# Peptides against a protein of PDB entry 5OK6, part 87

Target 1, 215 residues: chain A of PDB entry 5OK6
Amino acid sequence: ELPGLDSQWRQIENGESGRERPLRAGESWFLVEKHWYKQWEAYVQGGDQDSSTFPGCINNATLFQDEINWRLKEGLVEGEDYVLLPAAAWHYLVSWYGLEHGQPPIERKVIELPNIQKVEVYPVELLLVRHNDLGKSHTVQFSHTDSIGLVLRTARERFLVEPQEDTRLWAKNSEGSLDRLYDTHITVLDAALETGQLIIMETRKKDGTWPSAQL

## One batch from the design tools (peptide; made by RFdiffusion4, then SolubleMPNN)

Design b2_p18_8_s1 (from b2_p18_8, 11 letters changed)
Fold by OpenDDE base, seed 1:
Structure b2_p18_8_s1 (fold): chain B 215 residues (1-215), chain A 18 residues (1-18)
Amino acid sequence: as target 1 above (215 residues)
Amino acid sequence: PQVASEALKAAFAAAEAA
């Protein structure tokens, strides 16, 4: 059931817990297509619940590049293509208006950068491979704030590397060369890793030599 | 920092697959 229009506005736009609330690291926020949101604003500000300005169900279709993997289109801009709502506000809107059939919510996390919190709309999708089988990749999403150490641990887990095996990472750069990711404490952002980038996990041989050193 | 060429990348695959 839809609450009163003024109540809807207060729940969604209230600066304490609504759209304008402060970002907090680790919290979930959700994308709402801008045209739908503006229609909703017009509806609740109009003061007539029976108005023809009723927004209907939330439809983020224009934000997706595909309906298979539900990936976002590249280059979407906050305030132009979408608005961000905190989880509570999103769930209210979904409960009141519904979400388009079969369409998943677009959930994103707040990340902490050195001087700002932001909703990470585009996490980094890396292609993880082993040095001896470059054709078999595991695609994994990482935050820009995730450490290279986490990328390495994730690669080890995906490839079922035994705890006693020593491994290290290489990143394929834009020139086609490989750069060793020797510092595992830096972030994905610090390492300038990008979506679609190939990350190669090298496993140390039993004789103590590295495959790359024997070339 | 250690940098490897594309040739080195190919050699990775060949060395461990053997």
Scores: peptide ipSAE 0.033, ipTM 0.702, DockQ to the pose 0.252
Fold by OpenDDE base, seed 5:
Structure b2_p18_8_s1 (fold): chain B 215 residues (1-215), chain A 18 residues (1-18)
Amino acid sequence: as target 1 above (215 residues)
Amino acid sequence: PQVASEALKAAFAAAEAA
């Protein structure tokens, strides 16, 4: 049985624990398709639990570009295509109305940027490769706030690089040349890395020379 | 999938072979 309509409103749309609560770095928020959410608002505001405005189960189908990897469509806009709910509010709605069969929740993390907290709806997907096998890539998702050091560590792990082996990163730029990522302490955002960008991990030779030194 | 240009592949292949 559904909670009372006023109770539903208070649980979901409030400034302390609901939709309007402050963002906190590291917390999970969830996307809800805008039309469903608007129908829910109309339902609970209408005061009749038997109303024809009953929203049914949550269905985010229109937000996905594919049902294989469940990737979001590009260019979705908060307040137009979706609303963001904190985890507690999302779980309430799912428990009350259900989620469309087989459809995963759209979970995203709050990140801290220099002057603002933001739900990171679109993390960066990088194509990681080794310098000696540019045709074999690993697609890995990173936050804009992740360091280049984390990208390097992730590349080392994916390619099974031993701790004693020395490695460094190159990014393929839009001009087709390679830019070395010297500073591992800057973020993915600061390095201006983009989704689909090729990142090359170079491994130092046993003789102490770098493969790229001969280019 | 192949995501690098042939020129880039050739450059790194040559460097590694040396």
Scores: peptide ipSAE 0.030, ipTM 0.643, DockQ to the pose 0.665
Fold by OpenDDE base, seed 2:
Formats: sequence, structure tokens, C-alpha cells
Structure b2_p18_8_s1 (fold): chain B 215 residues (1-215), chain A 18 residues (1-18)
Amino acid sequence: as target 1 above (215 residues)
Amino acid sequence: PQVASEALKAAFAAAEAA
């Protein structure tokens, strides 16, 4: 059942579970399409629950590239295309109005960057390949805050590398050359890795030499 | 950081061909 309009406004906009609450690293937030949210605001501010301003079910369709993979469109802007709600507020709205049938929630995590917390709307999608099979890629999503070490471990796992095999990473840069990722303790952000970037896992030879050293 | 030369590309290509 829908609560009173004032109660809805207070629950969603204010308090520890509201839109304006501080971001905390690791928490889940959800995207809501801006026009729907504005319609909801108009509805609850209008003071008439039976008004023609009823927003209907949440529909984020315009935020998606497609209804197959449910990937977000590129270049969406907070406050223009969508609003961010904490999990509690999102769940309230879904319980009150529903979500469009078959449409997944757009859940994102708060990450901690050097100076601020932010909701990571666009994690980095990397193309992982082996040095000896550049045509076979695994696409894997990473946070900007994930370490290169995690990328390497993930690559090893995806390619079923045995524990005794030594591996290292190269990133294909914008100039088409390859940069070796020496420091595995830096983040994806620090390494300036971007979505769609090719990451090459090199495996050390049994003779102890690296393929890339055989020049 | 080490930037891969044409030699590195050749090495990878050779490894792929082997």
C-alpha cells in the first residue's frame, strides 16, 4: 500500500535512508530514470494521491543500450539522466510503484577514490587475452579501485593457468603499443585502464625465458 | 614502464604461431 505523500517524500529524500544521505564505500545504490523521478516528485508534492501526476511503475528503459545485456548507455549524467538512491529508498519505491516487468534494477557500488566516495556507474570492462592467442578474449568487469594484481589473478583463473606458471600483464595503449603493468599493487584507475582496452597475459616459458624477451 | 616495441609484437606473433 502506498504511504501518504508527505511520508513518501520524507522517506525517499530525507533521513539516513534518503537520497541525500552520505555515500559509504561498499554500499549499493540504484539508478532511477530522471523523468520518472521528477514525475514522482510532482505527484508527492501535489498533495493529491488521486491526481493525474501518478508516476506509474519505475521504468529505466531509456538508460539501457538494449534489453538483452542490460548495459547502460554511455555518457549518462547524474541529475540529468538519472538520480541515485540508496538501497533502502530504491526498495521503497519499487514496493510502492513496482518496476517495469522484466527490467533489472541498475545496482551500483560506492567506491572510495583518493579524495572522495562516488557511486561507480561505469566499471571498467577489460578484454583479457593470452600472448599466444590474441584472438580469444575474455571480457571481465573491474572496479577502478581494483588492483592490477586482481586483474592478473582473474586472467590466470579465466585461462586456467597452473599455480607454478609465472605470468605478467601488458596493456595495449591508445598508440597501439604495449605497456607492461609492472606494479600489481596499483589500481585500474592508477594504471589508466579503460573500457574496451586489451590486456595481454604473458606466460613464462618452461626454460625460464619470457616470450617477449625473444626479440 | 616498459613499452612494447615491434620486437615484442613479433615475439607474441611467433609464440602464437608455435
Scores: peptide ipSAE 0.033, ipTM 0.698, DockQ to the pose 0.189
Fold by OpenDDE base, seed 3:
Structure b2_p18_8_s1 (fold): chain B 215 residues (1-215), chain A 18 residues (1-18)
Amino acid sequence: as target 1 above (215 residues)
Amino acid sequence: PQVASEALKAAFAAAEAA
């Protein structure tokens, strides 16, 4: 059963535990489509529970580019296309109004950047390939806060590289050239890696030479 | 920065064109 309209408003939009509460690293937040949320706001602010402004079930369909992988559309903007709610507030709304049948929640994590917390709506999707087989890619998601070392370890795991094999990474830059990722301690953000970017894992030869060093 | 070999560059370019 729906709680009172004033109670809904206070629960979801209060500055302590609602939409405006401080972000904490590692917490889950959820996206809600903006038009639905605005309709909900109008409904609860109207003071009439029987109003024609009833928002119905949460429907984030317009935020998705596909209903197979449930990927978000590119270029969505907070406050224009969606609002972010902490897990507790999201679960209240879902409990009260429901979520569109078959539609998954859009859960995202708070990440810690230098002196700021942010909900990472768009993790970085990298295309991992081997230097000797550029046609076989693995698409893997990383946080902007993940290290290049993690990208390298992930590539090694996906390509079943043995522990004794030496590997390194190259990134295709915006100019179409290859930049070597020397420092594995910097983050994906620091390396300015972007979604759809090709990352080449080079494996050292048994003779101790690198394929990239051959003329 | 270390420069990739011409062979590796060519292989990369060919893969992008395919």
Scores: peptide ipSAE 0.031, ipTM 0.684, DockQ to the pose 0.089; fails the geometry check

Design b2_p18_8_s2 (from b2_p18_8, 9 letters changed)
Fold by OpenDDE base, seed 1:
Structure b2_p18_8_s2 (fold): chain B 215 residues (1-215), chain A 18 residues (1-18)
Amino acid sequence: as target 1 above (215 residues)
Amino acid sequence: PQVASEELKQAFAEAEAA
């Protein structure tokens, strides 16, 4: 059963799980398409449950680039295209109105940046390859707050590198050159890695030489 | 020494062909 309209408004906007609550690192937030949310606001503020302003099921279709991978369109803007809700608020709305059949929730995490928390709507998608098989890529998502060390570990895992094998990373830069990622303690953000960027894992030879050192 | 970008690309291409 739908709660009273005033109760819905208080729960979603002003509650401990409300839209305006402080962001906390590691928490899940969800995207709601803005027009649907505005329709909901108009409905609950109208004070008439039988109003023609009933929003219906949550439908985020306009936020997706495709219905296969359910990836977000590029360039979406908070407050223009979507609203962010805490997990509890999202689950209330889904419970009350439903979600469009077959459409997944758009869950994102709060990350901690220098002096600010932010919902990371667009994680970085890197193309991981081996130096000796550049044609075979693995697309992997990383947070901007993830370390280069995590990228390296992930690459090693995906390519089934043995623990005794030494590896290092190179990033293809915007000029088409390759920059070595020396410091594994810096973040993806600090390294200025971008979505679609090619990351090459070089494996040290058994003779102790690096493939890149032979040229 | 920074391996020149083209040299590194060539090294990796040669390593793939070997």
Scores: peptide ipSAE 0.035, ipTM 0.673, DockQ to the pose 0.177
Fold by OpenDDE base, seed 2:
Structure b2_p18_8_s2 (fold): chain B 215 residues (1-215), chain A 18 residues (1-18)
Amino acid sequence: as target 1 above (215 residues)
Amino acid sequence: PQVASEELKQAFAEAEAA
């Protein structure tokens, strides 16, 4: 059952628990397509629950590139293409109006950046490869706040590297050369890694030499 | 920082494949 229109407005737009609430690192927020949200606003502000302004179920179709991988379109802008809602507000709207059949929720995390909290709408997609098989990549998503150490561990796991094998990372730069990622404690952001960037995992040889050192 | 050229990238890939 739909709550009263004023109650809906207060629940979703309330500054303490609604759309305008402060961001907190690690919390989940959800994207809602802007036109749907504006239709909902018009509906609840109209004061007539029986009006023709009923928004229907949430439909985020225009935010997706495809219905296979449910990837977001590039270049979406908050306030223009979508609004961000905290988990509680999102779940209320879904319970009241439903979500379009088959569409997944667009859940994103609040991350802590230097001097700001932000909902990370676009995590970094890296192409992980082995030094000896550059043609076989694993695409993996990382937060900008994830460490290079996590990228390395993830690469080791994906390539089934044994614990005793020593590995290191190289990033392909814009000039086509490889920059060695020496510090595993810096973040993906600090390393300036970008979506689509090739990350090469080098494995140390049994003789204790590195493949790259024999050149 | 150690920077590997594209040539270096190819060479160690080839060297490990031999």
Scores: peptide ipSAE 0.036, ipTM 0.687, DockQ to the pose 0.260
Fold by OpenDDE base, seed 4:
Structure b2_p18_8_s2 (fold): chain B 215 residues (1-215), chain A 18 residues (1-18)
Amino acid sequence: as target 1 above (215 residues)
Amino acid sequence: PQVASEELKQAFAEAEAA
């Protein structure tokens, strides 16, 4: 059963689990398409439950680039294209109105940046390759707050690298050159890694030399 | 040190041929 309109407004906008609640690192937030949300606002502010302004099911179709991988469109802006809701508020709206059939929820995590928390709407998708097989990539998603060490460990796992094998990473930069990721303690953000960027895992030779050492 | 993409590809190709 749908709650009263005032109750809906309080729970979603002004509640302890509302839209304006403080962000906390590691929490899940959800995107809601802006036009649907504005229609919902108009409905609950109108004071008539039988109003023609009823928003219907949540429909985020316009936020997706495709219905195969359910990737977000690039360049979406908070407050213009979508609103962010904490998990509790999202689940309330879904329980009240439903979600369009077949659409996945757009779940994102709060990350801790220097002096600010932010919902990471666009995590970094890296193309991981081996130095000796540049044509075979693994696409892996990372947070901007993940370490280069995690990227390296993930690459080793995906390529089934044995524990005794020594490996290092190179990033292909915007100029087409390769930057060595020598510090594994810096973040993806600090390394300025971007979605679609090629990351090359170099494996040390059995003779103790690196394939790139001849340069 | 920044390495040109083509130079690195060449170095890897040479390493595979050895």
Scores: peptide ipSAE 0.034, ipTM 0.649, DockQ to the pose 0.245
Fold by OpenDDE base, seed 5:
Structure b2_p18_8_s2 (fold): chain B 215 residues (1-215), chain A 18 residues (1-18)
Amino acid sequence: as target 1 above (215 residues)
Amino acid sequence: PQVASEELKQAFAEAEAA
């Protein structure tokens, strides 16, 4: 059952638990397509529950570039294409209006950057490969705040590397050369890694030599 | 940055083209 219109407005549009609440690192926020949200605002502000302004089910179709992987379109802008809601507010709207059949929620995390908290709408997608089988990539998403150490651990896990095997990472740069990722404590952001970038995991040989040292 | 050898660069270039 739909709550009263004033109750809906207060639950979604408030500074403590709604759309205007402060961001906190690690929290989940959800994208809502802007036109639907504006229709909802008009509906609840109109004061008539039987109004023709009823928004219907949440439909985020215009935010997706594909309905297979449910990737977001590039270049979406907050306040123009979508609004961000905290998890509680999102779940209220879904419970009241529903979500379009087959569409997944667009969940994103709040990240802590050096001077700002933000919802990370576009995490970095890296292409992980092994030095000896470059044709088999694993696409994995990382936060800009994730460490290179996490990228390395993730690569080791995806390629089923045994704990006793030593590995290191190389990034293919824009010039087509390979830069070794020496410091595993820096972030993906600090390393300037970008979506679609090839990351090569090199495995140390049993003789203690690195494949790249023999080239 | 340790620059990869030319052979490693070539191996990586071939893999991206595949």
Scores: peptide ipSAE 0.030, ipTM 0.676, DockQ to the pose 0.094

Design b2_p18_8_s3 (from b2_p18_8, 9 letters changed)
Fold by OpenDDE base, seed 2:
Structure b2_p18_8_s3 (fold): chain B 215 residues (1-215), chain A 18 residues (1-18)
Amino acid sequence: as target 1 above (215 residues)
Amino acid sequence: PQEASEELKAAFAAAEAA
């Protein structure tokens, strides 16, 4: 049931569960297309529930680059293209107005960076490969706050590496050379890894030598 | 024995030469 307009405004814009609530690491936030949100604002601020300003169902279609994988368009800007709502506020709006049929919610996580909490709208997608077969990749999404150790573990898992096999990572840099990821405790952000970047997992040979050391 | 791909070998060689 659609609550009173003033109640809607207060629940979404204000309070502990509103748009302006503090970000907390690990929480889910949701993107709402800006024009829809502005239409909703106009509707609830107008004070007339029978107004022609009714926003209809939430439609984030313009934020997606495809309707297959539901990937976001690149370069979307908060406050221009979308607004961010905490989970409670998002669920209220969906319950009141609905979401466009077949369209998934755009859920993102709050991450903690050294100086700020941020909703990570664009996690990093890495291309994981093995040193001996660069043609077979696994695309895996990581947070900027994930460790290189997690990337390595994920690569080992995806390639079914046995526990006794020793592995290490290389990143192909923008210059086309390979950077050895020595420190597994630093983050994806610290390593300056970017979406689409090739990450090569090298496996130690049975003789105890590394393939790269014999080149 | 696991061997590096030719592309990887080339990439390593290029990195060493730089």
Scores: peptide ipSAE 0.041, ipTM 0.664, DockQ to the pose 0.110
Fold by OpenDDE base, seed 1:
Structure b2_p18_8_s3 (fold): chain B 215 residues (1-215), chain A 18 residues (1-18)
Amino acid sequence: as target 1 above (215 residues)
Amino acid sequence: PQEASEELKAAFAAAEAA
């Protein structure tokens, strides 16, 4: 059952779990398509529950580039294309109005940057490959705040590298050359890694030599 | 640094052709 219109407005906009609450690192936030949200605002501000301004179920279809992988369109802008809601507010709206059948929620995490918290709408999607089998890629998402060490560990796990095997990463840059990722403590952001970038894991040979050193 | 990049690229190209 739908709460009273004033109660809905207070809970979603001005509540402890409202849209304007401070961001906290690690929290989940959800995207809501802007036009739907504006329709909801108009509905609850109108004071008539039987109004023709009823927003219907949440439908984020216009935010997706496909209905197979449910990837977001590129270049979406907060406040123009979507609004961000805390998890509690999102779940209230879904419980009241429903979500379009078969459509997944668009959940994102708050990340901590040096002087700001931000909802990371676009995490970095990297193409992980082995130096000896470039044709077999694993696509993996990383936060901009994730370390290169995590990328390396993830690559090792995906390729079933034994603990005793030594590995290192190379990134293919925009010029088509390969840059070695020496410092594993810097972040994906610090390394300026981008979505679709090829990351090559090199495995040290049993003789102690690196494949890249034999060229 | 650039020489190592070309060498690595050649190594990877050779590995892909293998």
Scores: peptide ipSAE 0.061, ipTM 0.689, DockQ to the pose 0.154; fails the geometry check
Fold by OpenDDE base, seed 4:
Structure b2_p18_8_s3 (fold): chain B 215 residues (1-215), chain A 18 residues (1-18)
Amino acid sequence: as target 1 above (215 residues)
Amino acid sequence: PQEASEELKAAFAAAEAA
């Protein structure tokens, strides 16, 4: 049974546990397609539970670029294409209205940026490769707030690098040149890394020289 | 910042283009 319309509005739109609540780093938020959400708003504001404005099941289909990997379309804008709800509010809506069959929830994390919390709708997908085997890539997702050190550790793990092997990272920039990622303490954001960017893990030679040092 | 050698850059570019 659906709760009363006023109760629905208060549970979803309130500033303590609803859409307007403060963002907290590490928490999960969910995307809801804007037109569905506006239809829901119209329904609950109308005051008639039997209204023809009933929104039906949540359907985020227009936010996805594909139904295989369930990747989001690029360039989606909060407040125009979707709204963000905290986990509790999302789960209420799903329990009340359901989610379109086979469609996954669009879950995202709150991250801490300088002077602001933000829901990271588009985490960074990096293409990890080895300098000596460029034909084998691993696509790995990172937060903008993750360190380059984490990227390096992840690359080492994916490529099964032995602990005694010394490695470092290069990023291919938009100009086609390779920028060395010297500081492993800076973030993915600080390094200006982007989705689809090629990250090369270089392994030090047994003689102590680096492959990149050869002219 | 220190860049990779031209040889290494060329190798990376060739591999990406293949």
Scores: peptide ipSAE 0.032, ipTM 0.684, DockQ to the pose 0.094
Fold by OpenDDE base, seed 5:
Structure b2_p18_8_s3 (fold): chain B 215 residues (1-215), chain A 18 residues (1-18)
Amino acid sequence: as target 1 above (215 residues)
Amino acid sequence: PQEASEELKAAFAAAEAA
């Protein structure tokens, strides 16, 4: 059931728990297509519940590049293409108006960067491979704030590497050469890793030598 | 795994070219 229009406005647009609330690292926020949101604003500001400005179900279709993997289009801009709502506000709108049938919510996390909190709309997708089988890749999503250590652990898990086996990472750089990811404590951002970048996991030989040392 | 040097060279070269 729809609450009163003034109540809707107070729940969604307020600075404490709504759209304007401060970002907190680790929290979930949701994208709402801009035109729908603007129609909702006009509806609740109009004061007539029977108005032709009724927004109907939330429909984020224009934000997706595909309806198979539900990937976002590249280059979407906050305030132009979408608005961000905290989880509570999103759930209110969904309960009041519904979400387009079969369409998933667009959930994103707040991350902590140096001196700024940001909703990470575009996490990094890396192509993970083994040094001896480049034809078999795993595409895995990471936050810019994730460590190289997490990338390495994830690669080990995906390739079912035994705990006693030693592994390390290489990244294909923009110049086409391979860079060793020595420091596992730096972030994906600090390592300048980007979506679509090839990451090679090298496994140490039983004799204690590295395959790459024989190049 | 135990990899031959030439095979490994080819693999890394392919990775660089990919």
Scores: peptide ipSAE 0.029, ipTM 0.610, DockQ to the pose 0.082; fails the geometry check

Design b2_p18_8_s4 (from b2_p18_8, 9 letters changed)
Fold by OpenDDE base, seed 1:
Structure b2_p18_8_s4 (fold): chain B 215 residues (1-215), chain A 18 residues (1-18)
Amino acid sequence: as target 1 above (215 residues)
Amino acid sequence: PQVASQELIEAFRAAEAA
């Protein structure tokens, strides 16, 4: 059942579940398509529950580039294309109005950057490959705040590398050459890794030599 | 960061073809 219009407005815009509440690292926030949200605002501010301004089910279709992988379109802008709601507010709206059938929620995490928290709408998608099989890639998402060490561990896991095998990473740069990722403690952001970038995992040979050293 | 030459990329490609 829908609560009163004033109650809806207060619940979504104000208080602990409010849209304007402070961001906290690790929390989940959700994207809502801007047009739908504006319709909802008009509806609840109008004071008439029977108004023709009833927004209907939440429909984020215009935010998706496809209905297979449910990836976001590139270049979406907060406040123009979508609004961000904390999890509690999102779940209230879904419970009141529903979500378009078959459409997944667009959940994102708050990340902590130097001197700022933000909702990471676009995590980095890296193409992980082995040095000896560049044609077989695993696409994996990482936060900008994830370490290169996590990227390496993830690559090892995806390629079923044995614990005793030594591995290291190379990133293909914009010039088409390879940059060695030496420091595993820096973040994806610090390493300036970008979506679609090829990351090559090199495995040390049994003789203790690196494949790249033979060149 | 150490930048690998085009030769490194070609060597990795050659390893893939082997």
Scores: peptide ipSAE 0.083, ipTM 0.752, DockQ to the pose 0.206
Fold by OpenDDE base, seed 3:
Structure b2_p18_8_s4 (fold): chain B 215 residues (1-215), chain A 18 residues (1-18)
Amino acid sequence: as target 1 above (215 residues)
Amino acid sequence: PQVASQELIEAFRAAEAA
C-alpha cells in the first residue's frame, strides 16, 4: 500500500534518506529516470491519489543503450536525464511503485576524490590485452580511484599469469602510441585512462629481457 | 614516459603472428 502523498514527498526529498542528503564514500546510490521522477513529483504534490498523474512502475529504459548488457547511454546528465537517490530512498520508491519487470537497478558508488565526493555514474571500462595476443581483449570496469597496481593485478589474474612472471602495463594514447604506466601507485584518474582505452600487459621473457626493449 | 611508437605496436603484432 502506498503511504500518504505528503509522507512520500518528505521521505524522498527532505528526509534523512532524501535526495539531498550528504554523500558518503562507499555508499550505494541509484539512478532514476528524470521523466518518471518528475511524474512522481507531480503526483505527490497534486494531493490526489486517484489522479491521472500516477507515475506507475519505475522505468529506466531510456537510460540504457541496450537491454542485454544493461549499459548506460553515454553522456547522461544528472538533473536532466536522471536523478540520484540514496539506497534507502530508492528502496522506498521501488517498494511503493515497483521497478519495470526484468530491468535491473542502476546502482553506483560514491567515490572520494581529492576535494569532493561524487557518485561515479561512469566507471572506466578498460580493454585489457597481452602484448603477444592483441586480438583477445578483456573488458574490465575500474573506478577512477583504483590504482594502476589494481589494473595490473586484474590483468594478471584474467590472463592467468604465474606469480613468478614479471609484467608491466602500456596504455594506448590518443595519438596511437603507447605510454608506459611506470607508477603503479597512481590512480586511473591520475593516469587519465578513459573508457574504451586499450591497455597492453607486457610479460618479461624467460631470458630476462622485455619484448619492447628489442624494438 | 617512454612513448612506444607505432613501431612498438607493429612489433607486438608481429610477435602475435609468430
Scores: peptide ipSAE 0.085, ipTM 0.753, DockQ to the pose 0.211
Fold by OpenDDE base, seed 4:
Structure b2_p18_8_s4 (fold): chain B 215 residues (1-215), chain A 18 residues (1-18)
Amino acid sequence: as target 1 above (215 residues)
Amino acid sequence: PQVASQELIEAFRAAEAA
């Protein structure tokens, strides 16, 4: 059953788990398409439950670039294209109005950056390859706050690298050259890695030499 | 960071073709 309009407004906008609540690292937030949200605001502010301003089910279709992988369009802006809601508020809206059939929720995580928390709307998708098989990539999603060490471990796992094999990473830069990711303790953000960037895992030879050493 | 040029990419491609 739909709560009263004032109750809806309080729960979503002004509640302890409302839109304006403080961000906390690791929490899930959800995107809601801005037009739908504004329609909902108008509906609940109107004071008439039978109003023609009823928003209907949540429809995030305009935020997706495709309905196959459900990837977000590039360049979406908070407050212009979408609003962010904490999990509790999102679940309330879904329970009240429903979500368009077949659409997945757009769930994102709060990350901790220097001096700020932010919902990471666009995690980094990296193309992981081996130095000796550049044509076979694994696309893997990482947070900007993930370490290069995690990227390396993930690459090793995806390529079934044996524990005794020594590996290191190279990132293909915008100039087409390769930057060695020497420090595994820095983050994806610190390394300035971007979505679609090629990351090459180099495996040390049995003779103890690196394939790249002959350059 | 040692920036290896397009030569490194070419070297890896050459190693793949071998």
Scores: peptide ipSAE 0.081, ipTM 0.725, DockQ to the pose 0.197
Fold by OpenDDE base, seed 5:
Structure b2_p18_8_s4 (fold): chain B 215 residues (1-215), chain A 18 residues (1-18)
Amino acid sequence: as target 1 above (215 residues)
Amino acid sequence: PQVASQELIEAFRAAEAA
C-alpha cells in the first residue's frame, strides 16, 4: 500500500536515512534511473495521489547495456543518468511501486578511498588465466580497494590450486608485455588494473623453478 | 614491477601448446 505523498518524500529525501544520508563503507546503495526518479518526485510533490504523474514501476532498462548479463552501460553519470539511494530507501520504493518484471536491482557498495567515500558503480572486471592455458579465462569483478592478494586467492580458488602449490600474478600491460605483481598488499587501484585486463597466474613447478625463469 | 618481455608471453604460449 502506498503511504501518503508527504511520507514518501520524507522516507526517500532526507539527510538521515534517505538519498542525502552520508556514505558508509561497506553499505549497499542502489541505482535508480533518473527519469523515473524525477517522475516520482513530481508525483509526490504534486500532492494528488490520483495524479497522471504517477511514476509506475521502477524501470532501469536504459541503464543496462544488455539484458543477459545486466551490465551497466559505460559512462553513466550520477545525477544525469541515475540517482543513488541507500538500501532502505530503495526497498521502500520497490515495495510501493514495484520493479520492472525481470530486471535485477542495481546494487553497489560504498568503498573507502584515501580521501573520500564513494559508491563504486563500476568495479574492475579482470580476466584471470593460467600461464599454461591462456585461452581459458575466468572473468571476475573486484573492487578498486581489493588487494592483489585477494585477486591471487580468487585466481587460486577458481583454478582449484592446491594449498601447497605456489602461485604468483602477472598483468598484461597496454604495451603487450607482462608486469609482475610483486606486492600483494597493494590495491587493484594502486596496481592500476583495468576492466578487461588479462591477469596471468603462474604456478611454480615441482622442481621449485618458475616457468618464467626458463626464459 | 618487472616487465616481462615478449619472450615471456611466448614462453607461456609455448607452455599452453605443449
Scores: peptide ipSAE 0.051, ipTM 0.716, DockQ to the pose 0.208

